# Peptides against a protein of PDB entry 5VJI, part 11

Target 1, 62 residues: chain A of PDB entry 5VJI
Amino acid sequence: NTLVVLHKSGLLEITLKTKELIRQNQATQAELDQLKEQTQMFIEATKSRAPQAWAKLQASLT

## One batch from the design tools (peptide; made by RFdiffusion4, then SolubleMPNN)

Design b1_p11_1_s1 (from b1_p11_1, 3 letters changed)
Fold by OpenDDE base, seed 2:
Structure b1_p11_1_s1 (fold): chain B 62 residues (1-62), chain A 11 residues (1-11)
Amino acid sequence: as target 1 above (62 residues)
Amino acid sequence: SELEKLLKEAE
């Protein structure tokens, strides 16, 4: 069957590894985006000196 | 096997 052929050719392993790499890439990108957002909130807090901005930053770090 | 590991990681 097709699954056996894919396994024997190595394409199944490549496909599954590719799916895993995509998932890991997406997870890493999400963490990076979160860090960028937290960095922006920190910058805004330092610029505005507003307690509200510091509160937003603190909430994001929990 | 390596394939079984990949299947488990993909879940």
Scores: peptide ipSAE 0.044, ipTM 0.692, DockQ to the pose 0.062
Fold by OpenDDE base, seed 5:
Structure b1_p11_1_s1 (fold): chain B 62 residues (1-62), chain A 11 residues (1-11)
Amino acid sequence: as target 1 above (62 residues)
Amino acid sequence: SELEKLLKEAE
């Protein structure tokens, strides 16, 4: 059957590994997006000099 | 095998 052919050719392993890499890439991208947001909060905190802005940044780091 | 592990992770 098709699954056996994919397995024997090695394409099944490649496909499953690709799916895993996509998942890992998505997780890494989420971490990067979080860092970007934290960076923006830091910039805003430095501009405002308001305790509330620093508190918001601190909350994001917990 | 590695393939078996990947199959398990895909479930």
Scores: peptide ipSAE 0.045, ipTM 0.687, DockQ to the pose 0.063
Fold by OpenDDE base, seed 1:
Structure b1_p11_1_s1 (fold): chain B 62 residues (1-62), chain A 11 residues (1-11)
Amino acid sequence: as target 1 above (62 residues)
Amino acid sequence: SELEKLLKEAE
């Protein structure tokens, strides 16, 4: 049984932990990407001085 | 056990 061999060798734990780390990394990356986008909207809002740009930023922060 | 915890997290 492959599963038994993986368990006894410790590779199963490593595999499962790796999958979890990948998942957490993806979640963190998504949050980071969102923050980057919001930062860009903020920069554009400050440059344009247009109320529409601020409204767009505000909508993204909900 | 640690394995049980990991299995639970993987669900």
Scores: peptide ipSAE 0.047, ipTM 0.692, DockQ to the pose 0.062
Fold by OpenDDE base, seed 4:
Order: C-alpha cells, then structure tokens, then sequence
Structure b1_p11_1_s1 (fold): chain B 62 residues (1-62), chain A 11 residues (1-11)
C-alpha cells in the first residue's frame, strides 16, 4: 500500500507540512500585497489632497 | 498525533 509506505517513511508528514507552509506563505503574501496597495493609496492621497482620494483610502482600511 | 494535526491543518 502506497499510503502506508509514505507514512512509514515520513514522506507523508513532510508533504502535509509542506502544503501547510505553502498555504501560510500565500496568506502572508496576500497581506503584504494589501499593505502595498494601502501604502500606494496613502501616497496618492497625500499628493492629490483631494477628498475622494482620502475617502478611497479610508474605505480600504477595513 | 502530530500527523492527525497536520491532516486537520491541511483541510
């Protein structure tokens, strides 16, 4: 049985841990991308001094 | 077990 061999060799545990690390990496990357976007909206708001730009930034901070 | 925890996290 392939699954039994994978479990006994430790490869199944490594595979599942790797999948979890990939998922965590993706979540962290999404947070980083959101922060980058919020930073850009902040920069644009300070440059334009337009109320709509500040409203857009405020709406993004959910 | 540790494996059971990993299985749960992978869901």
Amino acid sequence: as target 1 above (62 residues)
Amino acid sequence: SELEKLLKEAE
Scores: peptide ipSAE 0.045, ipTM 0.693, DockQ to the pose 0.062

Design b1_p11_1_s2 (from b1_p11_1, 5 letters changed)
Fold by OpenDDE base, seed 5:
Structure b1_p11_1_s2 (fold): chain B 62 residues (1-62), chain A 11 residues (1-11)
Amino acid sequence: as target 1 above (62 residues)
Amino acid sequence: TELQKLLEEAE
């Protein structure tokens, strides 16, 4: 069957590994986006010098 | 089996 052919050819392993790498990439991208947001909050906190901005940043890091 | 291991790794 098709599954056996894919397995024996090595394409199944490549496909499954690719799926895993995509998943890991998506997770890493989410972490990066979070870091970007935290960086923006840090910038705003430094500019405003308002306690509320620092509190917001602190909450995001908790 | 090897196939089962690969499937588990993809989850």
Scores: peptide ipSAE 0.042, ipTM 0.687, DockQ to the pose 0.058
Fold by OpenDDE base, seed 3:
Parts: C-alpha cells; structure tokens; sequence
Structure b1_p11_1_s2 (fold): chain B 62 residues (1-62), chain A 11 residues (1-11)
C-alpha cells in the first residue's frame, strides 16, 4: 500500500522529520517573540524611567 | 517498529 511505499522510500521519515522541525521552529519562534516583547518592555522602561514600566518588565521575566 | 518510533519522535 501507499504507506508501505512511503516508508520504504524514506519519504515518510522525511515527512515526519519535517513536521518535527516545523514544530521546533514554531516553538523557537514563540520564544523569540517573547524575547522581543521583553526587549521592547525594557526599552520602554529605560525611556519612561517610570517605576510602573520597570514593574511590568519584572513581571514579564517571572 | 521503526514506524512506531518515528511516530513517537514526531509527537
């Protein structure tokens, strides 16, 4: 059957590995987005010099 | 069981 052919050809392994890489990429992207947001909060805290902005940053780092 | 291992790795 088709599944057996895909397995024997190695395409199934490649497909599953690709799916895993996509998942890992998505996870890494989420971490990157979080870091970008934290960086922005840091920038805003330095600009405003407001204690509230630093508190917001601190809360995000917990 | 190679297919099963691959499926588990993809989770």
Amino acid sequence: as target 1 above (62 residues)
Amino acid sequence: TELQKLLEEAE
Scores: peptide ipSAE 0.043, ipTM 0.687, DockQ to the pose 0.059
Fold by OpenDDE base, seed 2:
Structure b1_p11_1_s2 (fold): chain B 62 residues (1-62), chain A 11 residues (1-11)
Amino acid sequence: as target 1 above (62 residues)
Amino acid sequence: TELQKLLEEAE
């Protein structure tokens, strides 16, 4: 069947590895987005010099 | 099997 052919040709392995790499890329992107958000909160905290802004940043780092 | 191993890696 098709699955057997894909397995024997090595295409199944490549496909599954590609799916795993996509998953890992998505996880890394999520971490990057979080870091960007934390950076923005840090910038806002430094600009406002308000305790509330620093508290917001601290909460995001927990 | 090799197929089972590959499926587990994708999860």
Scores: peptide ipSAE 0.045, ipTM 0.693, DockQ to the pose 0.059
Fold by OpenDDE base, seed 1:
Structure b1_p11_1_s2 (fold): chain B 62 residues (1-62), chain A 11 residues (1-11)
Amino acid sequence: as target 1 above (62 residues)
Amino acid sequence: TELQKLLEEAE
């Protein structure tokens, strides 16, 4: 059957590895987005000098 | 079992 052919050819392994790499890339992108948001909150905290901005930043680091 | 290992790795 098709599954046996894909497995024996190595294409199934490539497909599944590709799916895993996509998942890992998505996880890394989420971490990057979080860092970008934390950086923006830091910038806003330094600009405003408002205690609320620092509190928001502190909460994001938890 | 090799296919099962590949499926578990992709999860």
Scores: peptide ipSAE 0.044, ipTM 0.688, DockQ to the pose 0.060

Design b1_p11_1_s3 (from b1_p11_1, 5 letters changed)
Fold by OpenDDE base, seed 2:
Structure b1_p11_1_s3 (fold): chain B 62 residues (1-62), chain A 11 residues (1-11)
Amino acid sequence: as target 1 above (62 residues)
Amino acid sequence: QELQELLKKNE
């Protein structure tokens, strides 16, 4: 049984831990991407002085 | 625990 061999060797635990680390990395990357987008909206709001740009930023933060 | 569940499923 391949699964038994992987378990006994410790490779299965490493594989599962690696999958979890990938998932956590993806979640952190999504938060980072959101922050980058919010930063861009803030920059645009400061440049345009348009109430709509501030409203868009506010909507992204709620 | 998750590892043990996977072992049981493959038996």
Scores: peptide ipSAE 0.038, ipTM 0.657, DockQ to the pose 0.058
Fold by OpenDDE base, seed 3:
Structure b1_p11_1_s3 (fold): chain B 62 residues (1-62), chain A 11 residues (1-11)
Amino acid sequence: as target 1 above (62 residues)
Amino acid sequence: QELQELLKKNE
């Protein structure tokens, strides 16, 4: 069957590994985007010196 | 293991 041919050729393993790498990349990118947002809130808190900006940052770190 | 499970389901 086609699945056996794909397995024997190694293409199925490459496909599954590629899907997993894409998933991991997406998860890592989401964590990076969250960290960037938290960093921006930190920068804004330092610039504004407003207690509300520090409260917003603190809420994001939970 | 996932690949072997997929092969078994296609048999």
Scores: peptide ipSAE 0.037, ipTM 0.656, DockQ to the pose 0.057
Fold by OpenDDE base, seed 4:
Structure b1_p11_1_s3 (fold): chain B 62 residues (1-62), chain A 11 residues (1-11)
Amino acid sequence: as target 1 above (62 residues)
Amino acid sequence: QELQELLKKNE
């Protein structure tokens, strides 16, 4: 059985750990992208000085 | 536990 051979060689553990690290990296990247978007909304709010831009930023932080 | 699930799927 190929799966048994992969397990005994330690390659299965490495593969599963790699998959988990990829998943964690994707989650962290999504959080980073959200922070970048919030930062952009903050910059736009400071430039426009419009109450609507601040309201949009506030809504994104909920 | 995950290994047990994978073994079961490979049967």
Scores: peptide ipSAE 0.034, ipTM 0.646, DockQ to the pose 0.061
Fold by OpenDDE base, seed 1:
Structure b1_p11_1_s3 (fold): chain B 62 residues (1-62), chain A 11 residues (1-11)
Amino acid sequence: as target 1 above (62 residues)
Amino acid sequence: QELQELLKKNE
């Protein structure tokens, strides 16, 4: 039984923990990418002083 | 608990 061998060696636990860490890392990276984009829209809104740039930022925060 | 469930399914 391969699963029993993987469990007894500790490799199964490490594999499952690694999968969970990858999942969490992907979720955190997506949040970080969204925040970076929102920050860029904020910078552009402050530079342009155009109401359309502020409207675009506001739409991204909903 | 997840490990125990996987072991039970492979018995």
Scores: peptide ipSAE 0.037, ipTM 0.657, DockQ to the pose 0.055

Design b1_p11_1_s4 (from b1_p11_1, 4 letters changed)
Fold by OpenDDE base, seed 1:
Structure b1_p11_1_s4 (fold): chain B 62 residues (1-62), chain A 11 residues (1-11)
Amino acid sequence: as target 1 above (62 residues)
Amino acid sequence: DELEKLLKEAE
């Protein structure tokens, strides 16, 4: 059984940990992407002087 | 495959 061999060799633990790290990385990347988007909306709001741009930014922060 | 099942459960 491949699972038994991987478990006894310690590679299963590494594999599972790697998968968890990938998941955490994806979550962090999603947060980073959200922050980038919010930053862009902030920049646009400051440039446009339009109340609608500020409303859009406010909606993204809720 | 038991390993494949375990990997899917860990997603």
Scores: peptide ipSAE 0.041, ipTM 0.674, DockQ to the pose 0.078; fails the geometry check
Fold by OpenDDE base, seed 3:
Structure b1_p11_1_s4 (fold): chain B 62 residues (1-62), chain A 11 residues (1-11)
Amino acid sequence: as target 1 above (62 residues)
Amino acid sequence: DELEKLLKEAE
């Protein structure tokens, strides 16, 4: 069947590895987005000099 | 169907 053909051709392994890499990429992208947001909050805190902005940043780091 | 199952398990 199709599964056997994919396995013997090596395409199944590539497919599964690709799926795993996509998952890892998505996780890394989420972490990157979080860091970008934290960086933005830091920039805003430095610009505003308002304690509330620093409080927001601090809350995001916990 | 077995292939689809394996793909879901790899997520």
Scores: peptide ipSAE 0.043, ipTM 0.684, DockQ to the pose 0.077
Fold by OpenDDE base, seed 2:
Structure b1_p11_1_s4 (fold): chain B 62 residues (1-62), chain A 11 residues (1-11)
Amino acid sequence: as target 1 above (62 residues)
Amino acid sequence: DELEKLLKEAE
């Protein structure tokens, strides 16, 4: 049984931990991407000085 | 496969 062999060798624990780390990495990457987008909207708002650009930024933060 | 099941549950 492959599962038994993996468990006895300790590789099952490593495999499950690796999957969890991948999941956490994906979540952190999504947060980082959101922050990058918000930063870009902030830059555009400061350049245009238009109320619409600030409204767009505010909507992204809520 | 039981391993495949465990991997799906860990997602």
Scores: peptide ipSAE 0.042, ipTM 0.680, DockQ to the pose 0.076
Fold by OpenDDE base, seed 4:
Parts: structure tokens; C-alpha cells; sequence
Structure b1_p11_1_s4 (fold): chain B 62 residues (1-62), chain A 11 residues (1-11)
């Protein structure tokens, strides 16, 4: 079957590792996106000088 | 198939 062929050829290990790397990449991208959003909230807080903008930033830093 | 199951478990 396909699984046996992939295992014997070494391609199964590469396939599984590729899937894991994709998962890790997605997790890292999500963290990066969160940091970008927090950075934007920080910029807006500094510009507005409004307590509500600082409160919003603080709430995002869980 | 079994390969599909293994790929799902690797997620």
C-alpha cells in the first residue's frame, strides 16, 4: 500500500516532518500577528493620549 | 486510509 511504499522510501518521515514544520510556522505566524496588533495598539495609545487606548492595550497583554 | 490518519495526528 501507499504507506508501506512511503515508509520504505523515506518519504513518510519527510512528509510527517513537513506537516510538523507547517504547524510550527502557523503557530509562529499567529504570535507574530498578535505582536503586530499589540504594537499598533501601543502606537495608537501614544498618539491619542486617551486613557481608554492605554486600557485597551493593557487588556490585550494577558 | 492509514496515511491520512497519521497526517492528521501530526497536526
Amino acid sequence: as target 1 above (62 residues)
Amino acid sequence: DELEKLLKEAE
Scores: peptide ipSAE 0.044, ipTM 0.691, DockQ to the pose 0.079

Design b1_p11_2_s1 (from b1_p11_2, 6 letters changed)
Fold by OpenDDE base, seed 5:
Structure b1_p11_2_s1 (fold): chain B 62 residues (1-62), chain A 11 residues (1-11)
Amino acid sequence: as target 1 above (62 residues)
Amino acid sequence: ELEKLLELLKK
């Protein structure tokens, strides 16, 4: 039984932990990407001084 | 068996 072999070798625990770490990393990366986008919109709003750029930033923060 | 492993890996 593959499951029994994986369990006894410790590989199952490593596999499950790795999967969980990947999931957590993906969630953190998504939050980071959102923050990066918001930061970029802030930079653009500051540079352009255009009301449209500030409106875009505001919409992203709601 | 493999089915149970796949189930665990899908959670």
Scores: peptide ipSAE 0.036, ipTM 0.655, DockQ to the pose 0.087; fails the geometry check
Fold by OpenDDE base, seed 4:
Formats: structure tokens, C-alpha cells, sequence
Structure b1_p11_2_s1 (fold): chain B 62 residues (1-62), chain A 11 residues (1-11)
């Protein structure tokens, strides 16, 4: 069957590893997006000098 | 056979 052929050829291992790398990449991208958002909130807090902007940043770091 | 591969990829 196709699964046996993929296993014997080594392509199954490559396929499963590729899937795992995609998953890890997605997780890392989510962390980067969160850091970008936190950085933007920090920039806004420094520009506005408003207590509300600092409170928003602080809430995001919990 | 392909269905088994697809199920492994969904996990």
C-alpha cells in the first residue's frame, strides 16, 4: 500500500518531519507576532505618555 | 491506504 511504500522509501519520515517543522514554525511565528504587538504597545506608551497606554502594556505582559 | 496517511497527517 501507499503507506508501506512511503515508509520503505524514507518519504514518510520526511513528510512527518516536514509537518512537525511547519507546526514549530507556526508556533514561533505566533510568539513573534505577540512580541511585535507588545513592542507596538510599548512604542504607543512612550509616545502618548498616557497612563492608560502603560496600563494596556502591563496587562499584555501578564 | 492514502486515507491512513491523511489520518496520520491530521494528528
Amino acid sequence: as target 1 above (62 residues)
Amino acid sequence: ELEKLLELLKK
Scores: peptide ipSAE 0.034, ipTM 0.658, DockQ to the pose 0.099; fails the geometry check
Fold by OpenDDE base, seed 3:
Structure b1_p11_2_s1 (fold): chain B 62 residues (1-62), chain A 11 residues (1-11)
Amino acid sequence: as target 1 above (62 residues)
Amino acid sequence: ELEKLLELLKK
């Protein structure tokens, strides 16, 4: 069957590894996006010097 | 079977 052919050709391993790499990439990208947002809030807090901007940053770090 | 492959890919 197709599964046996994919396994014997090595394509099954490549497919499963690719799937896992995509999953890991998506997770890492989400963490990176969160860090970018936190960095932007930090930049805004330093520019505005407003206590509210620092409070917003503080809340994001929970 | 293709069905078995699809089930493996869901994990």
Scores: peptide ipSAE 0.035, ipTM 0.652, DockQ to the pose 0.087
Fold by OpenDDE base, seed 2:
Structure b1_p11_2_s1 (fold): chain B 62 residues (1-62), chain A 11 residues (1-11)
Amino acid sequence: as target 1 above (62 residues)
Amino acid sequence: ELEKLLELLKK
């Protein structure tokens, strides 16, 4: 039984922990990507001074 | 059985 062998060797725990770390990394990366996008919208809003650019930024923060 | 383990790891 492969599952029993993996469990007894400790590799199952490592594999499951690795999967969880990958999931957490993906979540953190998504938050980082959102922050990068919001930062870009802020830069564009400050450059254009257009009400529409500020409205777009505001919509991204809600 | 290995296939079942791989399926569990995909979740």
Scores: peptide ipSAE 0.030, ipTM 0.643, DockQ to the pose 0.107

Design b1_p11_2_s2 (from b1_p11_2, 5 letters changed)
Fold by OpenDDE base, seed 1:
Structure b1_p11_2_s2 (fold): chain B 62 residues (1-62), chain A 11 residues (1-11)
Amino acid sequence: as target 1 above (62 residues)
Amino acid sequence: ELEKLLEELRK
C-alpha cells in the first residue's frame, strides 16, 4: 500500500521531518516577531520618556 | 495503513 511504499522509499521519513521543521519554523517565527515588537516598544519608550510607553512595554513582557 | 499516515500528518 501507499504507506509501505513511502516507508521503503524514505519519503515517509522526509515527509514527517518536513512537517516537524515547518512546525518548528512557525514557532520560532512567532517568537522572533514577538521579540521584534518588544524591541520596538523599548525603542519607543526610550525616545518618548513617557510613562505610558514604559507601561506598554512592561505589559508586553508579562 | 493509509489512515495511519493521515493520522501522523494531522499531528
Scores: peptide ipSAE 0.080, ipTM 0.735, DockQ to the pose 0.088
Fold by OpenDDE base, seed 2:
Structure b1_p11_2_s2 (fold): chain B 62 residues (1-62), chain A 11 residues (1-11)
Amino acid sequence: as target 1 above (62 residues)
Amino acid sequence: ELEKLLEELRK
């Protein structure tokens, strides 16, 4: 069947590895997006000098 | 059996 052919050809291993790489990429992208958001909150905190902006940043880091 | 493979790929 198709699964046997995929396994013997090596395509199954490649497919599963590709899936894992996509998952890892998604996790890394999520961390990057979080850092971008935290950076923006830091910039806003420094600009506003408002305690509330610093509190918001601190809440995101804890 | 292909359906099982597709299910694993969706996880």
Scores: peptide ipSAE 0.074, ipTM 0.726, DockQ to the pose 0.110
Fold by OpenDDE base, seed 3:
Formats: C-alpha cells, sequence, structure tokens
Structure b1_p11_2_s2 (fold): chain B 62 residues (1-62), chain A 11 residues (1-11)
C-alpha cells in the first residue's frame, strides 16, 4: 500500500507540507505582484502628470 | 488507499 509506505517513511508529511508551502508561496507571490504593479502605476502617474495615469492607479486601488 | 492519498493531495 503506497499510502502506508509513504506515511511510515515520512515522505507523506513532507509531500503534504511541500504542497502547502507551494500554495502559500503562490498566494504571497500574487500579493507581491499586485503591489509591484500598483507601485509601477504610481511611478508612472508621477512621471506622466497625466490624469489618465492617476485614474488608472485609482482603479487599481479600488 | 492510493485514492485517499490522491484526494488528500488535491485539497
Amino acid sequence: as target 1 above (62 residues)
Amino acid sequence: ELEKLLEELRK
């Protein structure tokens, strides 16, 4: 039985922990990517001085 | 029981 072998070897725990860490990493990376995008829109808004760039930033924060 | 392992990994 594969489940029994994995459990007794400790590999099941490692596998489940790895899966959870990957999931958490993906969630954190998504938040980081969103923040990076918002930061870039802020920088572009300050440089362009265009109302459209500020509107784009505002939309990203809603 | 392999099916149970696969189900657990899908959670």
Scores: peptide ipSAE 0.079, ipTM 0.732, DockQ to the pose 0.086
Fold by OpenDDE base, seed 5:
Structure b1_p11_2_s2 (fold): chain B 62 residues (1-62), chain A 11 residues (1-11)
Amino acid sequence: as target 1 above (62 residues)
Amino acid sequence: ELEKLLEELRK
């Protein structure tokens, strides 16, 4: 059957490992996206010098 | 057995 063939060929292990790597990549990407957003808020705060921009950054870091 | 494979992939 398909499962046995995949197991014997090593493709099952590769498939499961690939799934795990995708999951890890998604988690890492989410962290990067958060950091990018925080970085942008920091840049905007420094550019505008507006208290609201600093407050927004502060809120994102808590 | 395909169902078992699908179950493993869903974990």
Scores: peptide ipSAE 0.081, ipTM 0.735, DockQ to the pose 0.088

Design b1_p11_2_s3 (from b1_p11_2, 5 letters changed)
Fold by OpenDDE base, seed 5:
Parts: C-alpha cells; structure tokens; sequence
Structure b1_p11_2_s3 (fold): chain B 62 residues (1-62), chain A 11 residues (1-11)
C-alpha cells in the first residue's frame, strides 16, 4: 500500500518530520506574535500616558 | 528522540 511505499522510500519520515516542524514553527510564531503585540501595547502606553492604555497592557500580561 | 516522535506521529 501507499504507506509501505512511503516508508521504504524514506518519504514518510520526511513527511512526518515536516508536519512536526510546521507545528513547532506555528507555536513559535504564535509566541512571537504575542510578544510583538505586548511590545506594541507598551509603546502605546508610554506614548499616550493614558490609564486605559496601561490597563490594556496589564490585562495582556495576566 | 526523533524516532520516538515519528512513531507517535504515525498513530
């Protein structure tokens, strides 16, 4: 069957590893995006000096 | 470790 052929050719290992790398990349990207958002909220809070902006930042860190 | 991961992903 197809699975046996993929295994013997080595493509199964490559496929599964690729899937795992994509998953890890997505997780890392999500963490990076969160940090970027938090950084932006910090910048905005420092610029505006508005209590609401600081409250928004604080909420994001909890 | 990679082999273990591959076995889990095959399930």
Amino acid sequence: as target 1 above (62 residues)
Amino acid sequence: ELQKLLEELKK
Scores: peptide ipSAE 0.066, ipTM 0.724, DockQ to the pose 0.065
Fold by OpenDDE base, seed 4:
Structure b1_p11_2_s3 (fold): chain B 62 residues (1-62), chain A 11 residues (1-11)
Amino acid sequence: as target 1 above (62 residues)
Amino acid sequence: ELQKLLEELKK
């Protein structure tokens, strides 16, 4: 059985840990992308000086 | 069998 072989060799633990690290990396990347988007909205608000742009930024910060 | 295991790990 492949699963038994992976477990006995220690590779199953490494594989599962790798999977978890990939998941955590994806979550962190999503947070980073959100921050980048919020930063862009902030830049647009400062350039536009329009109340609508500031309202859009404020709505994203919830 | 290996492919089945890999599919489970992809979840």
Scores: peptide ipSAE 0.049, ipTM 0.668, DockQ to the pose 0.124
Fold by OpenDDE base, seed 1:
Structure b1_p11_2_s3 (fold): chain B 62 residues (1-62), chain A 11 residues (1-11)
Amino acid sequence: as target 1 above (62 residues)
Amino acid sequence: ELQKLLEELKK
């Protein structure tokens, strides 16, 4: 059957590994996006000098 | 058989 052929050819392993790599890439991208957001909050806190901006940043770092 | 592969990819 098709699954057996894919398994024996190694393509199934490649497919499943590719899926896992995509998942890991998405997780890493989410971490990067969080860091970018935290960086933006830091910049805004330094510009505004508003206590609430620093509080927002502090909350994001928990 | 192809459906089994699709189910594995959904995990």
Scores: peptide ipSAE 0.055, ipTM 0.695, DockQ to the pose 0.099; fails the geometry check
Fold by OpenDDE base, seed 3:
Structure b1_p11_2_s3 (fold): chain B 62 residues (1-62), chain A 11 residues (1-11)
Amino acid sequence: as target 1 above (62 residues)
Amino acid sequence: ELQKLLEELKK
């Protein structure tokens, strides 16, 4: 069957590995986006010097 | 380890 052919050709392995890499990339990107947001909150806290901005940053670092 | 990962992904 087609699945057996894909397995023997190595394409199934490539497909599954690609799927996993995409998943890992998405997870890493989400973490990076969170870090970017936290960095922006830090920048805003330093600019405003407002206690509220620092509190917001602190709340994000959970 | 890749073979183990493949088996996990096949589930």
Scores: peptide ipSAE 0.067, ipTM 0.726, DockQ to the pose 0.068

Design b1_p11_2_s4 (from b1_p11_2, 6 letters changed)
Fold by OpenDDE base, seed 5:
Structure b1_p11_2_s4 (fold): chain B 62 residues (1-62), chain A 11 residues (1-11)
Amino acid sequence: as target 1 above (62 residues)
Amino acid sequence: DLQKLLEELKK
């Protein structure tokens, strides 16, 4: 069957490793996106000097 | 360890 062929050819290992790398990349990207958003909120808070902007940043850090 | 990871992913 296909699974046996993939295993014997080495492609199964590559496929599974690729899937894992994609998962790890997605997790890292999510953390990066969160940091980018928090950074933007910080920038906006410093620019506007509005309490609402600081409150928004604070809420994101909880 | 890659082999250990592969075994887990195959479950």
Scores: peptide ipSAE 0.058, ipTM 0.702, DockQ to the pose 0.064
Fold by OpenDDE base, seed 2:
Structure b1_p11_2_s4 (fold): chain B 62 residues (1-62), chain A 11 residues (1-11)
Amino acid sequence: as target 1 above (62 residues)
Amino acid sequence: DLQKLLEELKK
């Protein structure tokens, strides 16, 4: 069957490793997106000087 | 190691 062929050829190992790398990349991307959002909130807080903007930033960091 | 990781991914 296909699974046996993939295993014997070594492609199964590559496929599974690729799946793991994709998962890790997705996790790292999520962290990066969060940092980008926090950076934007910081910029907005400095521009507005409004307590609400700082509170929003603080909430995002908790 | 990679083999351990592969076992986890196969679950």
Scores: peptide ipSAE 0.058, ipTM 0.705, DockQ to the pose 0.067
Fold by OpenDDE base, seed 1:
Structure b1_p11_2_s4 (fold): chain B 62 residues (1-62), chain A 11 residues (1-11)
Amino acid sequence: as target 1 above (62 residues)
Amino acid sequence: DLQKLLEELKK
């Protein structure tokens, strides 16, 4: 039984912790990507001076 | 704390 071997060796704990860290990393990366996109929309809004660009940014912040 | 999390992940 592979599960029993992993448990006895301590690798099960490492495997499960790794899976959780990957999940947390993915969640944090998604938040970071969202912030980067919002930052880009802010930059574009300041450059274009168009109301539509500001409206787009505002919608992203809701 | 970590042990509790590991037990939840094992379910």
Scores: peptide ipSAE 0.057, ipTM 0.701, DockQ to the pose 0.064
Fold by OpenDDE base, seed 3:
Structure b1_p11_2_s4 (fold): chain B 62 residues (1-62), chain A 11 residues (1-11)
Amino acid sequence: as target 1 above (62 residues)
Amino acid sequence: DLQKLLEELKK
């Protein structure tokens, strides 16, 4: 069957590894997006100098 | 360890 052919050709390994890499990439992207948001909160905190802004940033770092 | 990972992904 097709699955056996994919396995013997090595394409199944490539496919599964690609799926894993995509998953890892998505996880890394999510972490990056979180960091970007935290960076924005940091920028806002420095601009406002308001304790509330710093508190918001600190809460995001938990 | 790639083979182990592949087996896990196949589940």
Scores: peptide ipSAE 0.058, ipTM 0.703, DockQ to the pose 0.067

